Peptides against a protein of PDB entry 4GXB. Designs and how they scored, part 193

Target 1, 277 residues: chain A of PDB entry 4GXB
Amino acid sequence: VPTEEVSLEVLLSNGQKVLVNVLTSDQTEDVLEAVAAKLDLPDDLIGYFSLFLVREKEDGAFSFVRKLQEFELPYVSVTSLRSQEYKIVLRKSYWDSAYDDDVMENRVGLNLLYAQTVSDIERGWILVTKEQHRQLKSLQEKVSKKEFLRLAQTLRHYGYLRFDACVADFPEKDCPVVVSAGNSELSLQLRLPGQQLREGSFRVTRMRCWRVTSSVPLPSGSTSSPGRGRGEVRLELAFEYLMSKDRLQWVTITSPQAIMMSICLQSMVDELMVKKS

## One batch from the design tools (peptide; made by RFdiffusion4, then SolubleMPNN)

Design b2_p27_5_s3 (from b2_p27_5, 10 letters changed)
Fold by OpenDDE base, seed 5:
Structure b2_p27_5_s3 (fold): chain B 277 residues (1-277), chain A 27 residues (1-27)
Amino acid sequence: as target 1 above (277 residues)
Amino acid sequence: ELHTLATGPLTPEQLQALAQFELELLS
């Protein structure tokens, strides 16, 4: 793609639009810096955020495709999909809520975390009780962003990414589940007919290994054929989990977001390694 | 046929490969 100056739209979690002028040849970090500058986010806080490629659903919610990698050209990556449903979104890119303390010290950082958290609650990614919801709304009405975040940090699945409904072979084959990633775990929530909500928590520290696979379910399909579509390819994330002492079991998640899930796993592992160093 | 795209832990090269695969799949 020839290098030229273009206007690129980057969304915040709440749908706020940030327009930046960048080059088509600008890499992810270049675009991120441009967004930061537009928002007046200080340089030392840029590293706490990343750009994500998402698909905007009919209800306005975002389905995460992947975190844009350092080598990517965001303008090219999003426009090459030739669909307006794909967007670039700015979100925090760490898992440990302790890092919120650094970000919250800055007005812009605080606002970004606040907007993201409000959106995550509204989307049901962060789980709240009725009473907690009341408290949060009260704080929101007062525009007490710091207090709002402090309360939010105590909520279930704070800081998690929620994926679209998919299928897993746990606890039994072909179980409909909702997967969430955060706090160094994958949470699998399922509700079978006539049963209570069940949750499986899989800590990354108990995963022996994991893999991402692709397959073509139909005999007529080929993974090597040009122009293969998402609907023709089955993606799976499988991990071998230490269920109990000396008992390993494979868990397989079938999801179009298997790649994003694997990226999240690696990201969580990486952060744990940083904390240990 | 089942194809392995990557096995954790992921290297930078594997991350790149996954990103490329996803892009090709969606385009």
Scores: peptide ipSAE 0.517, ipTM 0.937, DockQ to the pose 0.735
Fold by OpenDDE base, seed 4:
Structure b2_p27_5_s3 (fold): chain B 277 residues (1-277), chain A 27 residues (1-27)
Amino acid sequence: as target 1 above (277 residues)
Amino acid sequence: ELHTLATGPLTPEQLQALAQFELELLS
């Protein structure tokens, strides 16, 4: 794509639109800096956020495609998909809630975290009881952002990314699950017929390795249509997990978001490494 | 046909900080 100045729309988690003028050749960090400047976010806080490519569903919910990488050109990445459903979203990009303290010290950072958290609760990514919901609403009405966040930090799946419903081979083959990534784990929630909601927690520290794979299912009987549409590719994330002493087991998640899940795993691993230094 | 797109191994040091696998029944 020829280098030219363009207007790029970047969304916050709550759907607020941020318009920035960038070059089509600007890389992810360049665009991120432009967004930060537009929001008056200080330079020292830019590293706490990232740009994500998402698909906006009909109900306004976001399905994460991937975190935009350093080498990517955000304008090209989003426009190449040739669908208005795809958006670029600004979101915090760390996992440990302790880093919230750094971000919350700044007014803009506080607002960003607040907006994201409100949205995550509204979307059901953060799990709340009725009483907690009441308390949160009260704080929201009072516009007590700091107190809101402090309460939210104690909630189940705070800071997690929730993926679309998919399939896993755990605990049984072809189990419908909802995967969430956060707190150095993958959480697999499932409800089997006639059973209560169950959650399996897979800590990244017990994962020996993981892999992302793609495959094309063999057509059942009929001639394979020559056109490899997106719907014909199966993506899977598999990880080898230490279930017990000296017992490794592969767990496989079949999801169009397998790549994003892998990115989350790596991101969580990277953060853990930073903490150990 | 299966194609590997990416792989990720953890370092031995990271594996030493083993966390627990948990299965919970949510009420």
Scores: peptide ipSAE 0.355, ipTM 0.795, DockQ to the pose 0.206
Fold by OpenDDE base, seed 1:
Order: C-alpha cells, then structure tokens, then sequence
Structure b2_p27_5_s3 (fold): chain B 277 residues (1-277), chain A 27 residues (1-27)
C-alpha cells in the first residue's frame, strides 16, 4: 500500500468514534499516539492502553480478534479485511486494578476508564447484583466517576474480557462455556443439563503450558491451502493445568477466539513478571 | 489434521506469527 495520509476511525469501548489522520504506513504505536493526542491523553498514560481489532456484532457488542501488535499497520490491518464489521477499539491493556490509580488521576484517563466500565457492565462482562446495580446507577446519576470506579473494582469479573460462547472439554466433552480472561485467570462459566450455573477458575500460575492449534474438518485434512476462510478452520486453545499436587490435566477450549485467548494468557503472564521485578 | 500454531509461554515472534495467521484467516 502506498504511503498516503488517511482518516482512521478508532472506537472507544462505548462506541464513541475518534477520527485521526494518520499515514497508511503508521504502525500501531504511531496510531495509538495519534488517538491519545486527539483525546488529550498525556504521553505517560499511553502505555496503559492498546488498540484492539474487534468484530462488531449486530447488537453492537464487540468480539475481540486480537490486540494489534507493534509491527502491524492498523489502517492496513482493518481495511484489508474488507468488511465493515471489523473495527479498531481503544481499551485499557493492563489487568491489575491497582494500575487504575495512575490512570484515574488524569481527567482523560478517568473518563476512559469510566466509559469502559459502564460499557462492560451494560454488556454483562462485569457481573452485578441487584443491590450493586442500584448503587452503580445512583453514582452514575451523580456523575461520580471515581466513586463509580471504586465500587466497580469490587465487582465480579471487573477488568475481565468476555469471549463469545464456545465449547470446552471440561468438565465434560463438548460442554458449552463462556470464557472470560482477567485477574490472572481464565474463568469458564458453564451450565450442564440439570445443574446450576457453575464457574471454573484456571489460574495462569498453575498452567504449565498451552498451545494454539488449527484444524480443517475436511477429508483431505489439508491446512496449507491458500485462501481458507474462518468457516473452514477450527481453532483450539489447550492448556496443561495443575489440578492438584502432581496431577496435570489438559483442558481444551474450541473457539474462533483461541488466538485472542492465548494473547490474553501471555499478557497476564507478562504483567505478573513485571510486578515481580 | 491438527496443526500447532504456537506453544506457550509465547515469544514475541510467536505472537507475531499468531497475529499474521489470524489476519490471513480473516482476509
């Protein structure tokens, strides 16, 4: 693609549109800086956010594809897909809520976190009780953003990314699950026939390894054919988990978002390593 | 046929490879 000046649309989590003028050759960090400048986000807070490639569903919900990597050209990455469903979204990129303290001290950072949190609650990514919902609504009416966030930080799955419904082989084969990533874990919510809703928590610190695999459910079994679309490829994330002392067990999640899940796992691991240093 | 795309913990190179694979898959 020739180097040209273009207008790029970047969405906030609440769907607010941010238009930036960038070069087609601008890399992810360049675009992120342009977005930050447009929002008046200070330079020292840029590192707390990332650009994500998402697929917008008909109901406006976001299905995360991946975090845009440093080498990528966001304009090219999104436009090459030739579908208006794909968007670029700005979102916080850390997991530990302690980092909220740094971001909240700035007006723009506070607004970004607030908008994201409101959206996550509305989308059901953050789970709330009836009483908590009442309290949140009251704070929202008062436009008390800091207090709203402080309460939200105590809520179940605050800071998590929720994935589309998929399938796992745990606790049983072909079990429908909803996977969420956050707080250094993968949360698998499931409802088995005749059973109540249950949640399995898999801490990344107890994962010895994981793998991302692809397969083609065709007689030929060929995966090398050029031009294969998403519909013909099955992606899986499998991780070896320490269930108990000296007992390792593989858990496999079948999901089109297996790659994004893997990226989240690595991101959580990386953050833990940073905190230890 | 099962093909392993990457094994974690992931290196930066593996992350890049996964991103490229996803891009190719969706395009």
Amino acid sequence: as target 1 above (277 residues)
Amino acid sequence: ELHTLATGPLTPEQLQALAQFELELLS
Scores: peptide ipSAE 0.517, ipTM 0.936, DockQ to the pose 0.728
Fold by OpenDDE base, seed 2:
Structure b2_p27_5_s3 (fold): chain B 277 residues (1-277), chain A 27 residues (1-27)
Amino acid sequence: as target 1 above (277 residues)
Amino acid sequence: ELHTLATGPLTPEQLQALAQFELELLS
């Protein structure tokens, strides 16, 4: 792609559009800085956010494809997909809610967190009881953003990324699950026939290792040729988990978002390392 | 046939490889 000035649309979690003028050759950080400038987000808070490539579903929900990496060219990354359903979204990129305190001190940061949190609740990514929902609505009506966030921080799956429904081999083979990443864990929610909703929590600290794999279910004599459709490739995230003392068990998640899940795992690990240093 | 794309912890190179793979897959 030739280097030229373009208008790039970046969405907030709530779908608010931020238009920035960037170069096609601008890397992720450059675009992020442009977005920050457009929003009047101070430079010292830029690091708390990242750009994500997402697929907008028919219902308007976002399916995360991946966090745009530093080497990527956001304009190219999104446009190369040749589908309007793909968007770039600005979202906070840390996991520990303690970092909210830093972000909330700034008006723009506060607004971003608020908008994101509202959206996450509306999308069901954050789990709320009826009473909690009432309280949140009350605070939202009052536009008490700080109080809203403080309450939200106590909610189940606050700060988590929720993935599309997929399949795992835990607790049994071919279990439909909803995976969420956050709080240094992968949460696998499942509802087996005739059973209550169950959640498996897999702490990253108890993962011995993990891997992302691809496979082609249909025996095609053709090797991975360029142009193989997503539907022809099965992506899996597998991790070896310390279930108990000296008991390791592999858990495999089959999901088109396996790569994103792995990115989340790495991100959570990285943050833990930072906190420990 | 199962192919390992990456093994954690992910290095920058692995991240790049994953991104590239996904790009190719989705393109």
Scores: peptide ipSAE 0.516, ipTM 0.936, DockQ to the pose 0.758

Design b2_p27_5_s4 (from b2_p27_5, 11 letters changed)
Fold by OpenDDE base, seed 3:
Structure b2_p27_5_s4 (fold): chain B 277 residues (1-277), chain A 27 residues (1-27)
Amino acid sequence: as target 1 above (277 residues)
Amino acid sequence: ELHVLAVGPLTEEQLKELAEFELRLLS
C-alpha cells in the first residue's frame, strides 16, 4: 500500500469515536500516539493502552479479534478485512488494577478508565449485585469517577476481558461456557439447567503450556475443498493445567476467539514476568 | 516454564496472520 495520509477511526470502549489523521504506513505505536495526542493523553501513559481489532455485533457489542501488535499497520489491518463490522478499539492493556493508580492521576487517563469500566459493567463483563449496581449508578449520577473506579475495582471480574459464548470440555465434555481473561487467569463460567452459576478458575501460573489449534471438521468420506472460510474452521485453545500436585490435565476451549485468548494468556504471563523482575 | 504452540491448517488469510502474530509474540 502506498504511503498516504488517511483518516482513521478509533473507538473507545463506549463507542465514542476518535478520528485521527495518520499515514497508511504508520505502525501501531504511531497510531496509538496519534490517538493519545487527540485525546491529550500524556506520553508517559500511552504504554498503559493498546489498540484492539474487534468485530462489532448487531447489538453494538464488541467481539475481540486480536490485540494489534507493534509491527502491524492498523489502517491496513482493519481495512483489509473489507467489512464495516471491524473496528479498532482503544482499551487499557494491563491486568493488575494497581496500574490504575498511575493512569487515574491524569484527567484523560481517568476518563478513559471510567468510560471503559462503565461500558464493561453495562455489557455484563464486570459482575455486579443489585446493591453494587445501585451504588455505581449513584456515583455515576454524581460523576464521581474516582470513587466509581475504586468501587469497581472491588467487583468480580474487574479488569477482565469477556469472550463470546463458546464450548469447553470442562467440567464436562461439550459444555457451553463463557470465558473471561483477567487477574492472571482464565475464568470459565457455566450455568447448567436448573443449577447455579459455576466458575472454573485457571491461573496462568499453573498452566504448564497451551496451544492454539485449527481444524476442519469433515464428514466421513467427504473431500476437502481449498479456500475454506473461517466458518468451516474450528479453533481451539488447549492448556495443560496443574489441577493438583503432580496431576496435569488438559482443558480445551473451542472458540473462534482462541487466538485472542492465547494473546491474553501471553499478555498476562508477560505482565507477571515484569512484576517478578 | 510456559510453552505456547500454534498448530493446524490456516485456511483464511486472517487466520494465517493471527497465527504469525502469535508466533512473533513468542520470539
Scores: peptide ipSAE 0.342, ipTM 0.844, DockQ to the pose 0.123
Fold by OpenDDE base, seed 2:
Structure b2_p27_5_s4 (fold): chain B 277 residues (1-277), chain A 27 residues (1-27)
Amino acid sequence: as target 1 above (277 residues)
Amino acid sequence: ELHVLAVGPLTEEQLKELAEFELRLLS
């Protein structure tokens, strides 16, 4: 793609549009900086956020495709997909809610976290009881952003990324599950007909390893053929988990978002490593 | 038959490969 100045739309979690003028050749960090500048986010807080490639579903919900990598050209990455469904979203990129304290010290950072959290609650990514929802709404009506966030931080799956419904082989084969990543874990939620909601919590610290695989529904099973569409490729994330002492078990998630899940795993691992340093 | 795209922990190179794969898949 020739280098030229373009207007790039970056969305916040709530769908707010941020238009930035960038070069088509600008890398992820360049675009992120442009977005930060547009929002008046201070430089020292830029690192707490990342750009994500998402697919906007018909209901307006976001399906995360991947975190844009440093080498990527966001404009090219999103436009190459040739679908208006794909968007670039700014979102906080850390997992430990303790980092919220740093971000909340700044008005813009506070607003970003607030908007994201409101959106996550509205989308059902953060799980709330009826009473909690009432409390949150009250705080939202008062526009008490700090108090809102403090309460939200205590909620189940605060800070998690929720993925689209998919399939896992846990607890049984071919179980429909909703996977969420956060708090250094993958949460697999399952609700079978007539049964209570079940959740499997898989801490990354107990994952010995993981892998991302692809397959095609062909007799050959070969994925070597280029140009296969998403619908023809089955992506899986498998991780070997320490279920108990000296008992490792593979858990496999079949999802088009397997790559994103893997990226999340790595991101969580990386953050843990940073905290240990 | 499964094709392994990457094995974690992921290196930067692996992340790049995954991103490129996904781009090809979705484009």
Scores: peptide ipSAE 0.485, ipTM 0.926, DockQ to the pose 0.745
Fold by OpenDDE base, seed 4:
Structure b2_p27_5_s4 (fold): chain B 277 residues (1-277), chain A 27 residues (1-27)
Amino acid sequence: as target 1 above (277 residues)
Amino acid sequence: ELHVLAVGPLTEEQLKELAEFELRLLS
């Protein structure tokens, strides 16, 4: 792609549009810096955020494709998909809520976290009881962003990324699950007919290894269409988990977002390594 | 056919490969 100056739209979690003028050849960090500048986010806080490639659903919800890597060219990455459904989103990229303290000290950082948290609650990514919802609503009405975040930090799945409904082989084969990544774990939520909500929590520290695989189902019928589209490729994330003392078990998640899940796992591992250092 | 795209922990190169795979898959 020739180097040209272009206008790039970057969304916040709440759908707010940030327009930045960048070069088509600008890498992820360059674009991130441009977004930060547009928002008046201090340079020392840029590292707490990342750009994500997402698919916007009809209801406005975001399905995460991947975190844009340093080597990527965001403009090229998003436009190459040739679909208006794909967007670039700015979001915090750390997992430990302790880092919120650093970000919240700045007005812009606070606003970003607040907007993201509100959106996550509205989307059901953060689980809220009735009483908690009342408290949050009260704080939101008062526009007490710091207090709102402090309460939100105590909520179930605060800081998690929620994936689209998919299938896992845990606790049984072909179980419909909702996977969420956060707090150094994968949470698998399952609701079977007539049963209570069940959750499996898989801490990354208890994962011996994981892998991402792709497969093409054997064509049942004759039409060998040469173009292997997304619909013909099955992606899976499998991890070997220490279920109990000396008991390892493989858990496999079948999801088009298997790659994103893997990226999240790696990101959580990386953060843990930083904390140990 | 089953293909292993990556095995974690992921290297930068593996992340690149995954990103490229996604691009090809979604294009």
Scores: peptide ipSAE 0.465, ipTM 0.922, DockQ to the pose 0.757
Fold by OpenDDE base, seed 5:
Structure b2_p27_5_s4 (fold): chain B 277 residues (1-277), chain A 27 residues (1-27)
Amino acid sequence: as target 1 above (277 residues)
Amino acid sequence: ELHVLAVGPLTEEQLKELAEFELRLLS
């Protein structure tokens, strides 16, 4: 792609549009810096955020594709998909809520976290009780952003990324699950007909290893198309988990977002390593 | 046929490969 100046739209979690002028050849960090500048986010807070490629659903919700990598050209990455459903979203890029304290010290950072959190609650990524919802709404009406965030930080799945419904082989084969990543874990929520909601928590520290695989199921050994489109490729994330002392078990998640899940795992591991050092 | 795309922990190179793979899938 020829290098030229273009207008790139970057969304906040709440759908707010941030327009930045960048070069088509600008890498992820360059674009991120441009967005930060547009928002008046100070340089020392840029590292707390990342750009994500997402698919916007009909209801306006975002399905995370991946975190844009350093080598990527955001303009090219999003436009090459030839679909208006794909967007670039700015979101905080850390897991430990303790880092919120650093970000909240700045007005812009505070606003970003607030907007993201409100959106996450509205989308059901953060789980709230009726009473908690009432309290949050009260704080929102008062525009008490700091207090809102402090309460939100105590909520279940605060800071988690929620994935689209998918399938896992745990606790049984072909179980429909909703996976969420956060707090150094993968949360697998399962609701079978007539049963209570069940949640499996898989801490990354108890994962011996994980792998991302791709396969092309070939029913009857015949394929109608030579191409390997996404619709034909099955992606899986499998991890070997320490269920109990000296008992390892593989858990496999079948999801088009397996790659994103893997990226989240690594990101959580990396953050833990930083905290331990 | 099953193909292993990456094994964790992921290196930067593996992350790159995954990103590129996904781009190809979505393109």
Scores: peptide ipSAE 0.504, ipTM 0.932, DockQ to the pose 0.719

Design b2_p27_6_s1 (from b2_p27_6, 17 letters changed)
Fold by OpenDDE base, seed 2:
Structure b2_p27_6_s1 (fold): chain B 277 residues (1-277), chain A 27 residues (1-27)
Amino acid sequence: as target 1 above (277 residues)
Amino acid sequence: PEYLAPAEEITLPLPLDLTFENPVFVP
């Protein structure tokens, strides 16, 4: 692609548009720096955020596709898909809420975390009780961003990324589940007929390994993935989990977001490795 | 380049099988 000056739209979690002028040859970090500059985010906080490729749903929600890699050219990456549904989103890229303290010290960082958190609550990524919702609303009305975040940090699935409904073979075959990644775990939520909501918590430290696979189902075969037809690529994330002492079991998730899930796992592992050093 | 799957930008070889060992695994 020839090097040209272009206008690139980057969205915040709340859908706010940030327009940046970049070169088509600018890599992910270059674009991220341009976005940071546009927002007046200081350089030392850039590393707490990343650019993600997402698909915008009809309701405006984002389905995360993948994190943009360092070698990628964001303009080319998003435009090559030739669909207006695909967007680039800026989001925080750490898992431990302790890092919020660093980001919140800056006005722009605070605003970014606040906007993201509000959005995550509104989208149901962060789980809130009725009373908690009331408290959050009150703080939002008062524009008490720091207090809002402090309360939000105590909420269930704060800092998690919620995926689209998919299918897993746990606890039983072809079980509809909602997967969320955060706090060094994968949370699998499911509701079986006549049963209450159940959650399986799979801690990263109990995963021996994970695997991403892609396949094309046989024409005569049925796809276990809803909405996938004949000849469509099926993506799966599997992880080998220590269920009990000396008992490893594979859990397999069938999802178009399997790659993103794997990226989340790797990211959580990387963060844990940094903490160990 | 062939459109591989919905929401996927990059063309991946099929079938794909990538395994990642977890360095923070605690047995």
Scores: peptide ipSAE 0.494, ipTM 0.770, DockQ to the pose 0.428; fails the geometry check
Fold by OpenDDE base, seed 4:
Structure b2_p27_6_s1 (fold): chain B 277 residues (1-277), chain A 27 residues (1-27)
Amino acid sequence: as target 1 above (277 residues)
Amino acid sequence: PEYLAPAEEITLPLPLDLTFENPVFVP
């Protein structure tokens, strides 16, 4: 692609559009800096955010595809997909809520966290009780962003990334699950027939390894699940988990977002490594 | 006619089989 000046749209979590003028040859960091400049986000806070490739659903929700890598050209990455459904989203890229303290000291950082958190609550990524919801709404009405965030930080799945409904082989084969990544874990929520909602928490520190695989299902005649065409690539994330003392078990998640899940795992691992050092 | 250069689809090479060892694993 020839180097040209282009207008690139970057979305915030709440769908707010940030238009930046960049070169087609600008790498992810260059674009991120441009977005930061447009938002008046200080340079020292840029590292707390990343650009993500997402697919916008019909309802406006974002399905995260992957984090844009440093070597990527965001303009090319998004336009090459030849679909308007794909967007670039700015989101915080750390997991430990303690880092919120650094970000929220700045007005712009605070606004970004607030917007993201509101969106995550509205999308059901953060789980709230009726009473908590009432409290949050009250704080929103007062525009008490700091207090809102402080309350939100205590909520279940605060800071998690929620994935689209998918399938896992745990606790049973072909279980419909909703996976969320955050707080150094993968949370698998499921409701089996006749059972209450269950959540499996898989802590990263108990994962010996994880694996991402892609396969093309063999066209088996009759049992083609109606939704997946015979030629659709199947992505899976598997992790070997320490279920109990000296008992490792593989858990496999079948999801188009397997790559993104893996990216989240790596990101959580990286953050834990930084904390350990 | 602005020939949009064929967007190099960053197609992940298929098939993928990537294994990641976890350095923060606690046995």
Scores: peptide ipSAE 0.499, ipTM 0.774, DockQ to the pose 0.283
Fold by OpenDDE base, seed 3:
Formats: structure tokens, C-alpha cells, sequence
Structure b2_p27_6_s1 (fold): chain B 277 residues (1-277), chain A 27 residues (1-27)
């Protein structure tokens, strides 16, 4: 792609559009810096955020495809897909809520965290009780962003990334599940027929390893995963989990977002490594 | 809990088979 000046649209979590003028040859960090400058986010806070490739659903929700890598050219990465449903989104890129303290000291950082948190609650990524919802609504009406965030930090799945409904082989084969990543874990939510909603928590520190695989199912294989046509690429994330003392078991998730899940695992591992260091 | 930004889904050539060892695994 020839080096040209272009207008690139970057979305915030709430769908707010940030237009930046960049070069087609600008790498991810260059674009991120341009977005930060446009928002008046200070340089020392840029590292708390990343750019993500997402697919916008009909309801306006974002399905996260992957984090843009440092070597990528965001303009090329998004336009090469030749679909308007693909967007670039700015989101915080850390898991420990303690880092919120650093970000919310700045007005712009505070606004970004607030907008993201409101969106995550509205989309059901953060789980709230009726009473908590009332409290949050009251704080939102008062535009008390700091207090809103402090309350939100105590909520279930605060800081988690929620994936699209998919399938896992745990606790039973071909179980419909909703996977969320956060707090150094993968959460698998499922409802079996006649049963209450269950959540399986898989802590990263109990994963010996994980594996990402891709395959093309043969036309003869009747494994009609609902909605995937014959010949579509099947992605799987598997992890070997310490279920009990000296007992390792593989858990496999079949999802188009398997790569994104793996990225989340690696990211959580990296953050934990930094804390140990 | 600290949220690490999800990594980009890199379109890897098929077939993909990548295994990652976890350095923070506690046996």
C-alpha cells in the first residue's frame, strides 16, 4: 500500500468515534499515539490502552477479533477485510484493577474508563444485581465518575472481556457456554437443561499450558456446529487444567474467538510475570 | 483484577497448532 495520508476512525467502547489523520504506513503505536493526542490523553498513560480489531454486530455490540500487534498497520489491517462491520476499538489493556488508580488520576483517563465501564455494564459484560444497578444509575445521573468506577470495581466480572456464545467439551461434550476472560481466569458460564446457571472458574495459575488449533472440517463430517457451514475454519482453544491434586485434564473450547482467548491468556500471564518480577 | 488487552487474531496459515507453556503455573 502506498504511503498516503488517510483519515482513520477509531471507536471507544461506547461507540464514540475518534477520527485521526495518519499515514497508511503508520504502525499500531503510531496510530495509538495519534488517538491519544486527539483525546488529549497524556503520553504516560498511552501504555494502559491498546487497539483492537472488532466486528460490530447488528445490535452495536463488539465481537473482539484480536489485539493489533506492534508490527501491524492498523489502516491496512482493517481495510483489507473489505467489510464495514470491522472496526478498530480503543480499550484498556490491563487486567489488575489497581492500575485504574493510575489512569483515573487524569481527567481523560477517567473518562475513558468510565465510558468503557458504562458500556460493559450495558452490554451485560459486568454482572449487576437490581440494587447495584440502582446505585450505579444514581451515580451516573450525578455524573460521579470516580464513585461510579469504585462501585463498579467491586462488581462481578469487572474488567472481564466477554466472548460470543460458543461450545465447550466441559462439563459435558458440546455444551453451549459463554466465556469471559479476566482476573487471571477464564470463566465459563453454562445452563444445562433443567439446571441453574453455572459458572466454571479456571484460574490461569492452574493451567499448565494452552493450545490453539485450526482445522477445516471435511464435508462428510456431520459435526454441524450450529451456524458454521461446511468448509469453514474451526478454531479451538484447549488448556490443560489442574482439576485437583495431581490431576490434569484438558478442556477444549470451540470458538471463532479462540485466538482472541489465547491472546487474553498470554496477556494475563504477562501481567502476572511483571508482578512477580 | 488487571485486564490485559486481548491479542489480535492473527490469521495463521492452516493448519494451526500452537502450544503455550505457562510460566506462572503452580503445580
Amino acid sequence: as target 1 above (277 residues)
Amino acid sequence: PEYLAPAEEITLPLPLDLTFENPVFVP
Scores: peptide ipSAE 0.490, ipTM 0.764, DockQ to the pose 0.325; fails the geometry check
Fold by OpenDDE base, seed 1:
Formats: sequence, structure tokens, C-alpha cells
Structure b2_p27_6_s1 (fold): chain B 277 residues (1-277), chain A 27 residues (1-27)
Amino acid sequence: as target 1 above (277 residues)
Amino acid sequence: PEYLAPAEEITLPLPLDLTFENPVFVP
């Protein structure tokens, strides 16, 4: 692709469009800097955000595909997919809410966190009670962004990334689950037939390792996965978890977002490593 | 005219089998 000046659309978590003029040869960091400049975000806050490749669903929800890597050319990465459903999204890229304090000191940073948090609540990624929802709406009506965020930081799954419904082999084989990543854990929410909603918490510090695999299902006559055509790639994330003292068990999640889940695990591990150093 | 390097098609090699050891694992 020849080096050309192009207009690139980058979305915020709430779907707000940011148009930037970049070169087709600009790498991820170059595009991120262009977005920051367009938003008037200070250079010292750029590192708290990342660009993600997402698939926009018909309902406007984002299915996260992966984080864009440093060596990538975002314009090429998104356009090569030849589908308008793929978008580039700017999102907060740290897990510890303590870093919010740094970002909130700046007006633009505050606005970005606020917009993301509002969106995450509206999408059901952050779990709220009826009373909490009332309080949040009141603060939103008053446009009290700092107070809104302080309340939101106390909510269940604040700062988590929610994935599309998928399947796990825990606690039973072929269990429908909703996976969320955050606070150095994977949360698996499931509802077994006739049972209440349950949540399993898998802390990263209790994972010895994790594994990402891809396979092409053999044409078995059994339409095993609803909606996946014959020959569609199956992705799985497996992790070896310390269930109890000296007892390791593999847990396997079957999901098209297995790669993104792995990226989240690595990112959480990296952040924990920085804190220990 | 600087030609961009070919589209880095991040083609996931099939079959993919990647294992990651966790350095923050507490036994």
C-alpha cells in the first residue's frame, strides 16, 4: 500500500467518533498520538489508553477482537478485514483503579473515563443495584463526573471487560457462561437449568499457566456448536488453576474471543509484575 | 512513492497452540 494521507475513524467506548488524519504507514502509537492530539489529551496520559480492534454488533455493542500491537498499521489492520463491522476503539488499558487518580486530574482524561464508565454501565458490564442505579443517574443529571466515577469505582465489575456469551467445561461440560476480565481475575457467570445465577472467580495468581488453541472441527454429523458453519475455526482458552492445596485443574473456555481473553490475562500479569518490581 | 509493506495479515497459524507460563503464580 502506498503511503498516503487518509482519514481514520476511531471510536470511544460510547461510540463517539474521532476522525484523525494519518498516514497509511503510521503505526499504532502514531495513530494513538493523533487521537490524543485531536482530543487534546496530554502526552503524559497517552500511556493509560490503547487502541483495540472490535466488531460492532447490530445492537451497537462491541465485541473485542484484540489489542492493536505496536508494530501494526491500524489503517491497514482494520481495512484489510473488508467489513464495516470492524472498528478501532480507544479504551482505558490499565486494571488498577488507583491509576484513575492520575487520569482524572486532567479534564480530557476525566471525560474519557466518565464516558467509558457510563457506557459500561449502560451495557451491563458494570453491575448495579436499583439503588445504585438511581444514585448514578442523579449524579449524571448533575454532570458531577468525579463523584460519578468515585461511586462507580465501588461497583461490582468496575474496570472489567465483558465478553460475549460462550461455553466452558466448568463446573460441568458445555456450560453456557459469560466471562469478564478485571481486578486480576476471570469472572465466569453461569446459570444452570433451574438454578440461580452463579459466579466463579478465577484469580490470576492461582493460574499456573494458560493456553490458546485453534482447531478446525472435523465434519462430524453432529452440528455441535450452534451457528458455526462446517469448517469454522474453533478457538479455546484453557488455564491450569489451583483449585485447592496441591490440586491443579484445567478449565477450558470455548470462545471466538479466546485470543482477547489471553491478551487480558497477559496484561493483568504485566501490571502485577510492575507492582512487584 | 513509499509503498507500504504488504498488509501484515495477522493470519493465525492453524493449528494454533500457545502456552503461557504465569510468573505471578503463587503455589
Scores: peptide ipSAE 0.509, ipTM 0.778, DockQ to the pose 0.269

